# Peptides against a protein of PDB entry 7RZF, part 35

Target 1, 358 residues: chain A of PDB entry 7RZF
Amino acid sequence: PFQEEHLKQLYKIVPIKDIRNLYVTFPIPDLQKYYKSNPGHYLGHLIGHEGPGSLLSELKSKGWVNTLVGGQKEGARGFMFFIINVDLTEEGLLHVEDIILHMFQYIQKLRAEGPQEWVFQECKDLNAVAFRFKDKERPRGYTSKIAGILHYYPLEEVLTAEYLLEEFRPDLIEMVLDKLRPENVRVAIVSKSFEGKTDRTEEWYGTQYKQEAIPDEVIKKWQNADLNGKFKLPTKNEFIPTNFEILPLEKEATPYPALIKDTAMSKLWFKQDDKFFLPKACLNFEFFSPFAYVDPLHCNMAYLYLELLKDSLNEYAYAAELAGLSYDLQNTIYGMYLSVKGYNDKQPILLKKIIEKM
Target 2, 358 residues: chain A of PDB entry 7RZF as posed
Amino acid sequence: PFQEEHLKQLYKIVPIKDIRNLYVTFPIPDLQKYYKSNPGHYLGHLIGHEGPGSLLSELKSKGWVNTLVGGQKEGARGFMFFIINVDLTEEGLLHVEDIILHMFQYIQKLRAEGPQEWVFQELKDLNAVAFRFKDKERPRGYTSKIAGILHYYPLEEVLTAEYLLEEFRPDLIEMVLDKLRPENVRVAIVSKSFEGKTDRTEEWYGTQYKQEAIPDEVIKKWQNADLNGKFKLPTKNEFIPTNFEILPLEKEATPYPALIKDTAMSKLWFKQDDKFFLPKANLNFEFFSPFAYVDPLHSNMAYLYLELLKDSLNEYAYAAELAGLSYDLQNTIYGMYLSVKGYNDKQPILLKKIIEKM

## One batch from the design tools (peptide; aimed at target 1 E50)

Design b2_p16_5_s2 (made by RFdiffusion4, then SolubleMPNN; from b2_p16_5, 7 letters changed)
Fold by OpenDDE base, seed 4:
Structure b2_p16_5_s2 (fold): chain B 358 residues (1-358), chain A 16 residues (1-16)
Amino acid sequence: as target 1 above (358 residues)
Amino acid sequence: MKEIELSEEIEHVIFS
């Protein structure tokens, strides 16, 4: 376990690749025995959320961060790390202290709201979906990962242990959240901008770095992180599939799309899946407008319309992605193209949301 | 869940 002398440290690291990353790390107890509740996953889900009111949304709005990941990582025996990792913009590299302040504001929001059983249930449901379709979607990569997992889990649970959430443990969530404090922080900033400004070399890889103590005033600033009203818990993910029924193949199923509706205003082609047998669908819509490309003005208006539509739908993008849904919107020479793909169960919900914004 | 991307060289500095 890290001693107090290892806490409140800042590492400035020169990468081999031209990357800008921030790692905010917290020593936490070994949570391996709590894999059925996985409090680190719960916190990682919320901290790493990309929806409205998320940490990433705020940091991205400021132009400081491109991506954010939160989660637990194994350490040495007897402890783990909780890590918040962000990809920094050039501007974000100048605002690391403020980025970390926002992290602690979000963490403080999580403390104020307390553990939410519905969030745990969503994590459980998402993991169940991932588990159920893991082998069907990615047959080749499964074998190598199992060998590593066998060291941590009983043979009978090895296949499920990473995915199976069974126990809501608010006490463990609070325990981990209590470790996510400024006094327990280790910060690493990775940037080429530190080249020639380091005083240490790591022995194994020759990585150049500088280590310094985080000033007490900065720690205190983070300790006094207020509730930022911009931070909100995510809304319930309405796109998580619950029905995985595969409809039987129709006797008259054609190997190609069949025209099943033909009207003056619409044509509908349908092809049932005869190959993959997944509870997934691809909905493709082509909208034809005789006015879309009449002149450059109409083309520009159609483009602008689509950009505004995409922006208005951004609030659903992450929730849809997590639930295994995706959508695409494109301008075509005849109008607009919409595609909705993924699990079929909640596609109508996503489609409705899209149409409501159109 | 998105996995934390950490190169071995950076990992060794942070967790050494």
Scores: peptide ipSAE 0.347, ipTM 0.909, DockQ to the pose 0.489
OpenDDE base, seeds 1, 2, 3, 5: peptide ipSAE 0.345, 0.326, 0.320, 0.320; ipTM 0.909, 0.903, 0.900, 0.901

Design b2_p16_5_s3 (made by RFdiffusion4, then SolubleMPNN; from b2_p16_5, 8 letters changed)
Fold by OpenDDE base, seed 4:
Structure b2_p16_5_s3 (fold): chain B 358 residues (1-358), chain A 16 residues (1-16)
Amino acid sequence: as target 1 above (358 residues)
Amino acid sequence: MKEIELSEEIEHIIFS
């Protein structure tokens, strides 16, 4: 376990690749025995959320961060790490202290709201979906993975242990949150900008780095992280599929899309899946407007319209992605193209949201 | 969930 002397440390690391990363790490107890509740996954889901009111949303709005991942990672025997990893912009590299402040503000928001059973249920449902439709891993990779997992899980649970959430343990969530404090932080910044400014070399890989103590004033600043009113818990993900029924193949199923509706204003083609037998659908819509591309002005207006539409739909993008749904909007020479893909169960909900924004 | 991308080099520094 890390002693106090190993805490509140800043590592400035020179990468081989031209990358800018921030790792905010917290030593936590070994949670392996709590895999059925997986409090680290719960926290990683919230901290790593990309929706409105998320940590990433705020950091992106400031132009400091491109991507954010949160979660637990195995450490040495008897402890783990909780890690928040962000991809930094050039500007973000100058604002690392403020980025970390926002992280602690978000963590403080999580403490204030307390553990939410509905969030746990969403994690459970998402994991169940991921497990159910996990691509048949290549036998070799699967066997190697199973062999590794067998060290941690009973044989009967090895196949499901990574995905199976069974027990809501708010006490464990609170316990992990209590470890996510400034006094328990280890920070690593990875940037080529530290080249020539390092004083240590890692023995195994020759990685150049500098280690510094984080100033007490900075730690205090993070300890005094207030509730930032911009941070909110995510809304319930309406797109998580619950019905996985595969409709029977119709006797008259055509190998090609059949025209099932032909009107003056609309044509509809349909093809049932005869190959994959997944509870998935692809909905493709082409909208034709003779006025959309009559002149350059109309073309530009159509472009601007789609950009605005995409922006208005961005609030759903992450939730849809998590639920295995996607949408695409494109300009065409005749108008607009819309595609909705993924699990069929909640596609109507996503489609409705899109139409409401149109 | 997205996995934390940590190179072995960085991992060794952070976890040492």
Scores: peptide ipSAE 0.322, ipTM 0.902, DockQ to the pose 0.456
OpenDDE base, seeds 1, 2, 3, 5: peptide ipSAE 0.314, 0.301, 0.299, 0.296; ipTM 0.901, 0.896, 0.896, 0.897

Design b2_p16_5_s4 (made by RFdiffusion4, then SolubleMPNN; from b2_p16_5, 8 letters changed)
Fold by OpenDDE base, seed 4:
Structure b2_p16_5_s4 (fold): chain B 358 residues (1-358), chain A 16 residues (1-16)
Amino acid sequence: as target 1 above (358 residues)
Amino acid sequence: MEEIEISEEIEHVIFS
């Protein structure tokens, strides 16, 4: 376990690659025995959320961060780390202290709201989906990962242990959240901008770095992180599939799309899946407008319309992605193209959301 | 959950 002398440290690291990363790390107890509740996953899901009111949304809005990941990582025996990792912009590299302040504001929001069973249930449901379709979607990569997992889990649970959430443990969530404090922080900033400004070399890889104590005033600033009203818990993910029924193949199923509806205003082609047998669908819509490309003005208006539509749908993008849904919107020479792909169960919900914004 | 990808060279500095 890291002693107090290892806490409140800042590492400035020179990468081999031209990357800008921030790692905010917290020593936490070994949570391996709590894999059925996985409190680190719960916190990682919320901290790493990309929806409205998320930490990432705020940091992106400021132009400081491109991506954010939160989660637990194994350490030495008897402890783990909780890590918040962000990809920094050039501007973000100048605002690391403020980025970390926002992290602690979000963590404080999580403390104020307390553990939410519905969030745990969503994590459980998402993991169940991932588990159910893991082998069907990625047959080649499965074998190598199992060998590593065998060291941590009973043979009977090895296949499920990473995915199976069974126990909502608000006490463990609170316990981990209590470790996510400024007094328990280790910060690493990775940037080429530290080249020539380091005083240490790591022995194994020759990585150049500088280590310094985080000033007490900065720690205190983070300890006094207020509730930022911009931070909100995510809304319930309405796109998570619950029905995985595969409809039987119709006797008259054609190997090619069949025209099943032909009207003056619409044509509908349908092809049933005869190959993959997944509870997935691809919905493709082509909208034809005789006015879309009449002149440059109309073309520009059509473009602007689509950009505004995409922006208005951004609030659903992450939730849809987490649930295994995607959508695409494109301008075509005849109008607009919409595609909705993924699990078929909640596609109508996503489609409705898209149409409501159109 | 997205796995936190840390290069080995950076990982060794952070967790040494």
Scores: peptide ipSAE 0.414, ipTM 0.922, DockQ to the pose 0.486
OpenDDE base, seeds 1, 2, 3, 5: peptide ipSAE 0.411, 0.399, 0.395, 0.396; ipTM 0.922, 0.918, 0.916, 0.917

Design b2_p16_6 (made by RFdiffusion4)
Pose (drawn by RFdiffusion4):
Structure b2_p16_6 (pose): chain A 358 residues (1-358), chain P 16 residues (1-16)
Amino acid sequence: as target 2 above (358 residues)
Amino acid sequence: LKPIFMDSSIEHVIFS
């Protein structure tokens, strides 16, 4: 649907609720026919990746961006999209051309070195282990899902869809990586600061927007010279699991969790799993404090402190959320709260690091 | 990663 008359354009949209965002839209051909190599998931794994020396961490370091989501959007049949959607700070709206410039800097940093064998082997191993201990399904919604993808795949791999991968073909990685060029951009800015500046309006919904077609100054400033920032490839993962042993049932087996420790400091509830036999467990905690909801100031500093702890610890723990260990730490009325769940091997390192950062 | 919010009217303008 994107003919070349309406390419290289930058819209400005006025919202109703106060948000600020930047959408970078590329068009690409259909890659549902390539469901073995999956080049869109490779570029999605390399673009939207938090951690040391990556696209998001540098935009955090310049104070412009809270978070960004990579990957490719799939639309209808016979055509596909690719999106880099970002949200903005107060002075992140002043430097949009520099943000998109850094986006093409990281794309060019990934075009000078191109394919990687160990990233494909690592991602395939991760999908294989995440498929081997695939948990049980709720019978409603699961049959709608496997009848939702029954139209595309044959009868044998109706289940093993986007789980098992056979081959690493760098040609398709290079092909989809070539289609991401600044002659294929469509920038869209959402900001509430364009209240009285909009000429055009939407008939169907009634929203207002613009046409600031990007002059060639910034296009030829985008693709001209792009060496690097301080970017780097992600490093070897250490949260990949290795212990897949189901520990045996002990003498004192109980059907409900029993109180084992009762002190004036803490109490526990414990139950070995009797039904599922998956090498994974969930640990949860609820810390209490009478000072958490005393007045609005003390009920306000709690969200700020807990949020800045999540800010300063996502850079470390995104590899744990990517390997299958997910944690969550949010505030409650009475006190604060913690819940770490996932594979059975790497809970101590993650929970201990959470405490010592806390 | 935190999800990026989008309204249906904005999505219709972007993909129109």

Design b2_p16_6_s1 (made by RFdiffusion4, then SolubleMPNN; from b2_p16_6, 7 letters changed)
Fold by OpenDDE base, seed 4:
Structure b2_p16_6_s1 (fold): chain B 358 residues (1-358), chain A 16 residues (1-16)
Amino acid sequence: as target 1 above (358 residues)
Amino acid sequence: LKPIELTEEEEHIIFS
C-alpha cells in the first residue's frame, strides 16, 4: 500500500509517441471481494459519463480534453487504484490544475447527491446486456479473458462475475468516494513537452520522467473544490433494451429485401434476419429532395442543416452507444441519409428523438 | 467503461 510519502505526487513522463495524457490516480482498498456490487464500476460509469452535465462535457467545452475514462485498476496485493484518464489537447496541457479541480468538483457533486440506486440498476442492466450477447457478438475474444478471470472468481462464476451486478451497496460507493480526495492523489502527465526537463529514467524501459511533490496550495485548492452548477448526474438512459425477443422467421421470408410499401412518397424494403438471430435491426432512411442539391447554395445549406442536426442529437449519442444503439446522418447527392442500428427494442425511441430534432 | 489503456512504461512509473 502506498504510504503518505507516495501521495500528492506529480509525475511528468516523456512518451515515445506524440500523446498527451493525464492520469489522476487514487489508491483504494482491494474491492475484488465486492465484485457483486462493484462500487468502482458505479463511480467509473458516472465519472466517465459523456452526456450533458458530465465531467467530459465540461472539459470538452473548454477545449482541454478529447476523451475521458474513469475506473478501477488492479494494483499490488491488498489495494487497487481508481483512475481518471484524459486525453489532453495542447491547451489542456496548460490547464492540468484546473482540469483536476473540475474532477474534484464532479466528485464533490457525487458526494452531495449520494449513491443512486437507479444508476446502479442501469449499470446492472447494461452489464446484463453485454453478458447476454458477448458470445454472439464477439466469438473470438472470449477464451483469452477466461484464464485471467479464473484466478479471481470461482469457476462457476467466472463467466458472469465481470458482468453480474447483484447488490446495491451505497456504503461501498461512499467508501470509495471518500478515497477520491486530493490528499490521496497521484498525478501523471504524459507529454513530449517534458523532453529535456526530466531528471529520472525508468529502469525497465528507459522512460524519462520527473517526480515532484504537488504544492500544498494546489492540494488545498482541490480540497476546496466547490459544487460546480454545470455538473449534473446523467438522466436515465431510455435506450437500454429490456425486450430481447426474436420474432419468428416468416415462412415467406425473402433472402433479399422485399418491397413491402410502395407509394408515391415512400418505398419501404424489409428483410428479416435469417443469419444472426439477434434482437437487432438496421433502419436505413434515404430522404430525397430535388431542391437539396439544385445549386451550390442549397448544397451548403443541406450540409449546414445536417451539422446542426448532429449537434442537436449529441446529447443522445453517448446514451445510445452505451445501450448498443447507433445512428448516422449523411448528406447524399439526392438529399439525406439516416441510419439507426442496434438493439431493436428502443430504436423507436431514438428514431423519435432524431425526428423531433429534424 | 472503456478500459484504461496504459503503456507498460506508464504503468510502471505510476504504479511502482
Scores: peptide ipSAE 0.168, ipTM 0.836, DockQ to the pose 0.514
OpenDDE base, seeds 1, 2, 3, 5: peptide ipSAE 0.134, 0.127, 0.122, 0.142; ipTM 0.828, 0.819, 0.816, 0.829

Design b2_p16_6_s2 (made by RFdiffusion4, then SolubleMPNN; from b2_p16_6, 9 letters changed)
Fold by OpenDDE base, seed 4:
Structure b2_p16_6_s2 (fold): chain B 358 residues (1-358), chain A 16 residues (1-16)
Amino acid sequence: as target 1 above (358 residues)
Amino acid sequence: LEKIEISEEEEHIIFS
């Protein structure tokens, strides 16, 4: 376990690649025995959320961060780390202290709201979906992970232990949140900008770095992180599938898309899946407008329209992705193309959201 | 939850 002397440290690391990363790390107790409740996953889900009112949304709005990941990592025996990792922009590299302040503001929001059972249930449901379709979607990658998992889980639970959430433990969530404090932080910044400014070399790889104590004034700034009114818990994910029924193959199933509706205003082709047998669908819409591409002005207006539409739908993009749904919007020479793909159960909900924004 | 991808080089510095 890290002693106090190992806390409140800043590492400035020179990468081999031209990358800009920030790692905000917290030593936490070993939570392996609590895999059925997985409080680190709960917190990682919220901290790593990309929806409106999320940490990432705010940091992106400032142009400081491109991506954010939150979660637990194994440490040495008897402890783990909780890590918040962000990909920094050039501007974000100048605002690391403020980025971390926002992290602590978000963590403070999580403390203020307390553990939410509905969020746990969503994590449980998402993991159940991932587990159910793991072998069907990615047949090649499954075997290599089993060997590592066998060290941590009973043989009978090896297949499920990573995915199976069973117990809502608000006490453990609060316990981990209590470890996510400035006094317990280790910060690493990875950037080429530290080249020639380091004083240490890592022995194994020759990585150049500098280690310094985080100033007490900075720690105090983070300790005084208030509630930022921009941070909100995510809304319920409406796109999580609950029905996985596969409809029986029709007797007259065509090997190619069949025209099932033919009107002056619309044509509909349908092809039932006869290969994968997944509760998934691809909905493809092509909209034809004789006016969309009459002249350059109309083309530009059509482009701007789609950009605005995409922006208006951004609030759903992450929730849809988590639920195994995706959408695509493109300009075509004849108008617009819309695609909705993924689990069929909640596709109508996503489609409705898209249409409401159109 | 995406896996936190940390290079081996960075991992040794951050977590040792």
Scores: peptide ipSAE 0.297, ipTM 0.880, DockQ to the pose 0.521
OpenDDE base, seeds 1, 2, 3, 5: peptide ipSAE 0.287, 0.273, 0.280, 0.265; ipTM 0.879, 0.873, 0.874, 0.872

Design b2_p16_6_s3 (made by RFdiffusion4, then SolubleMPNN; from b2_p16_6, 7 letters changed)
Fold by OpenDDE base, seed 4:
Structure b2_p16_6_s3 (fold): chain B 358 residues (1-358), chain A 16 residues (1-16)
Amino acid sequence: as target 1 above (358 residues)
Amino acid sequence: MKPIEMTEEEEHIIFS
């Protein structure tokens, strides 16, 4: 276990690749025995959320961060790490202290709201979906993975242990949150900007780095992280599929899309899946407007309209992605194209949200 | 969740 001397450390690492990464790490107890509750996954889901009021949303709005991932990682025997990793912009590299402040503000928000059973249930449902539709792993990769997992899980649970959430344990969530404190932080910044500013070399790979103590004033700044009113818990994900029924193949199923509706204003083609037998659908809409592309002005207006529409739908993009739904909007020479893909159960909800923004 | 992608070098420095 890391002693106090290993805490409140800053590592400045020179990468081989031109990357800018920030790792904010916290030593936590070994949570392996709590895999059925997986409090680290719960926290990683919230901290790594990309929706409105998320940590990433705020950091993106400032132009400091491109991507954010949160979660637990295995450590040495008897402890783990909780890690928040962000991809830094050039500007974000100058604002690392403030980025970390925002992380602690978000963590403070999680403490203030307390553990939410509905969030746990969403994690459970998402994992169940992921498990159910996990691509048949190639036998070799599957065997190797199983062999590794067998060290941690009973044989009967090996196949499900990574995905199976069964127990809501708010006490364990609070316990992990209590470890996510500035006094328990280890920070690593990875950037080529540290080239020539390092004093250590890693023995195995020759990676150049510098280790520094984080100043007490900075730790205190993070300890005094207030509730930032911009941070909110995510709303319930309406797109998580619950019905996985596969409709029977119709006797007259055509191998090609059949025209099932033909009107002056609309044509509808339908093809039932005869190959994959998944509870998924692809909805494709082409909108035709003779006025959309009559002149350059109309073309530009149509472009601007789609950009605004995409922006207005961005609030749903992450929730849809998590639920295995996607949408696409494109300009065409005749108007607009809309595609909705993924699990069929909640596609009507996503489609309705899109139409309401149109 | 997306896995935390760390290089072996970064992992060694951060977790040693």
Scores: peptide ipSAE 0.334, ipTM 0.899, DockQ to the pose 0.505
OpenDDE base, seeds 1, 2, 3, 5: peptide ipSAE 0.323, 0.327, 0.323, 0.322; ipTM 0.897, 0.894, 0.893, 0.895

Design b2_p16_6_s4 (made by RFdiffusion4, then SolubleMPNN; from b2_p16_6, 9 letters changed)
Fold by OpenDDE base, seed 3:
Structure b2_p16_6_s4 (fold): chain B 358 residues (1-358), chain A 16 residues (1-16)
Amino acid sequence: as target 1 above (358 residues)
Amino acid sequence: LEEIELTEAEEHIIFS
C-alpha cells in the first residue's frame, strides 16, 4: 500500500508522442474477490458516463477535455487503483486543478445520491449482452485473456467472471467511493509542455518527469468540493436490448436486396441475413431533396442542418453506443443519408428519437 | 469501460 508520503503527489511527464493526458489515480483495496458485484465497474460506468449531466459533458462544455475514461486497474502487492483519465485540450492543460475539482464534485454527487440498484442492473444487462455476443463477434481475442483470469477465478467461472454481475453490493460501492478522496490522490499530467522543465528520468525508458507535492491549499479546495448542480445521474438507457430472437430465414429469401415497397415517395429494399444469424439489423435511409445541392447557399444550409441535428442527438449517442446501437448522418449530393446499425430490438426507439429531432 | 492505455513508462512513474 502507498504510504502517506506517496499520496498527494503530482507527476509532470514528458511523452514521446504529442499527447495531453491527465491521470487522477486513487489507491483502492484489491477488489478481485468482489468480482460478482464489481463496484469498480459501477463507479467507472458513472464517472466515465458521457450523457447529459455527466462529468465529461461538463468538462467538454468548458473546452477542457475531449475524452474521459474511469475504471479500476490492477496494481502490485494486493492493491488496485481507481483511475480517471482524460484527454486534455490545450486550454484544459491550464485548468487541471479545476478539472480535478469537477471530478471531486461529481464524486460528491455520487455520494449524495447513494448507490442505485437500477444503474447496477443496467451494468449487469450491458455485460450480459457483451458476454452473449463476445465469441460470435471476435473469437480470436478470447484465448489470451483466459490465461490471466485463471489465476483469479475458479475454472467454472472463468468464462463468465469478467462479465456476469450477480450481486448488488451498495456497501462495496460506498467503500470504494470513500477511497476516492483528495487526501488519497496521485495526479499525473502527460504533456510535451513539460519538456526542459523536468528534474528526473525514469530508469527503464528514460522518460523525463518532475514530481511535486500537491499544495495543501489545493487539496483543501478539492476536499471542499460542493455539489455542482450541473451534475446529474444518467437517465435509464432505453436502448439496451432484451429481445435477441432471430427470425427464421424466409423461403423466398434472396441473396440480394429485394424491392419490397415501391411508392411515389419511397422505395424499400430488404435483405434478410443468411450468414451471421445475429439479432442485428442495418437500416439505411437516403433522403432526396431537389434543394439540397441547387446552389452553395442550400448546400451550406443542408450542412448546418445536419450539424445541428447531430448536436441535438448527442444526448442519445453514448447510450445507444453502450447498448450496441449506432447511427450515422451524412450530407449527400441529393440530400441526406441516415444509417442505424446494431441490435434490432431497440432500433425503432433510436429511429424515433432521430425523426423527432429532424 | 475503455481500457486505460498507459505506456510502460507512465505506469512505472505513476505506480512505483
Scores: peptide ipSAE 0.389, ipTM 0.904, DockQ to the pose 0.518
OpenDDE base, seeds 1, 2, 4, 5: peptide ipSAE 0.393, 0.387, 0.402, 0.379; ipTM 0.911, 0.908, 0.912, 0.905; seeds 1, 4, 5 fail the geometry check

Design b2_p16_7 (made by RFdiffusion4)
Pose (drawn by RFdiffusion4):
Structure b2_p16_7 (pose): chain A 358 residues (1-358), chain P 16 residues (1-16)
Amino acid sequence: as target 2 above (358 residues)
Amino acid sequence: LSANFDPFYEELALSL
């Protein structure tokens, strides 16, 4: 649907609720026919990746961006999109050309080195382990899912869809990586600061927007010279699991969780798993404090402190959320709260690091 | 990775 008359354009949209965002839209051909190599997931794993020396961590270091989501958006049949959607700070709206410039800097940093064998082997291993201990399904919604993807795949791999991968073909990685060029951009800015500046309006919904077609100054400023920032490729993963042993049932087996420790400091509830036999467990905690909801100031500093703790610890723990260990730490009325779940091997390192950062 | 993106303005920007 994107003919070249309406390419290289930058719209400005006025919202109703106060948000600020930047959408970068590329068009690409259909890659649902390529469901073995999956080049869109490779570029999605290399663009939207938090951690040391990556696209998001540098934009956090310049104070412009809270978070960004990579990957490719799939639309209808016979055509596909690719999106880099970002949200903005107060002075992140002033430097949009520089943000998109850094986006093409990281794209060019990934074009000078191109394919990687160990990233494909690592991602295939992760999907294979994440498929081997695939948990049980709720019978409603699961049959709608496997009847929702029954139109595309044959009868043998109706289940093993986007789980098992056979081959690493760098040609398709290079092909989809070439279609990401600044002749193929469509920038869209959402900001509430364009109240009285909009000429055009939407008939169906009634929203207002613009047409600031990007002059060639910034296009040929985008693709001209792009060496690097302080970017780097992600490093070897250490949260990949290795212990897949189901520990045996002990003498004192109980059908409900029993109180084992009762002190004036803490209490526990413990139950070995009897039904599921998956090498994974969930640990949860609820810390109490009478000072957490005393007045609005003390009920306000709790969200700020807990949010800055999540800010400063996502850079470390995104590899644990990517390997299958997810944590969550949010505030409650009475006190604060913690819940770490996932594979059975790497809970102590993650929970201990959470405490010592806390 | 996650954010508070509003899907309505993303679909509106693809349909303009």

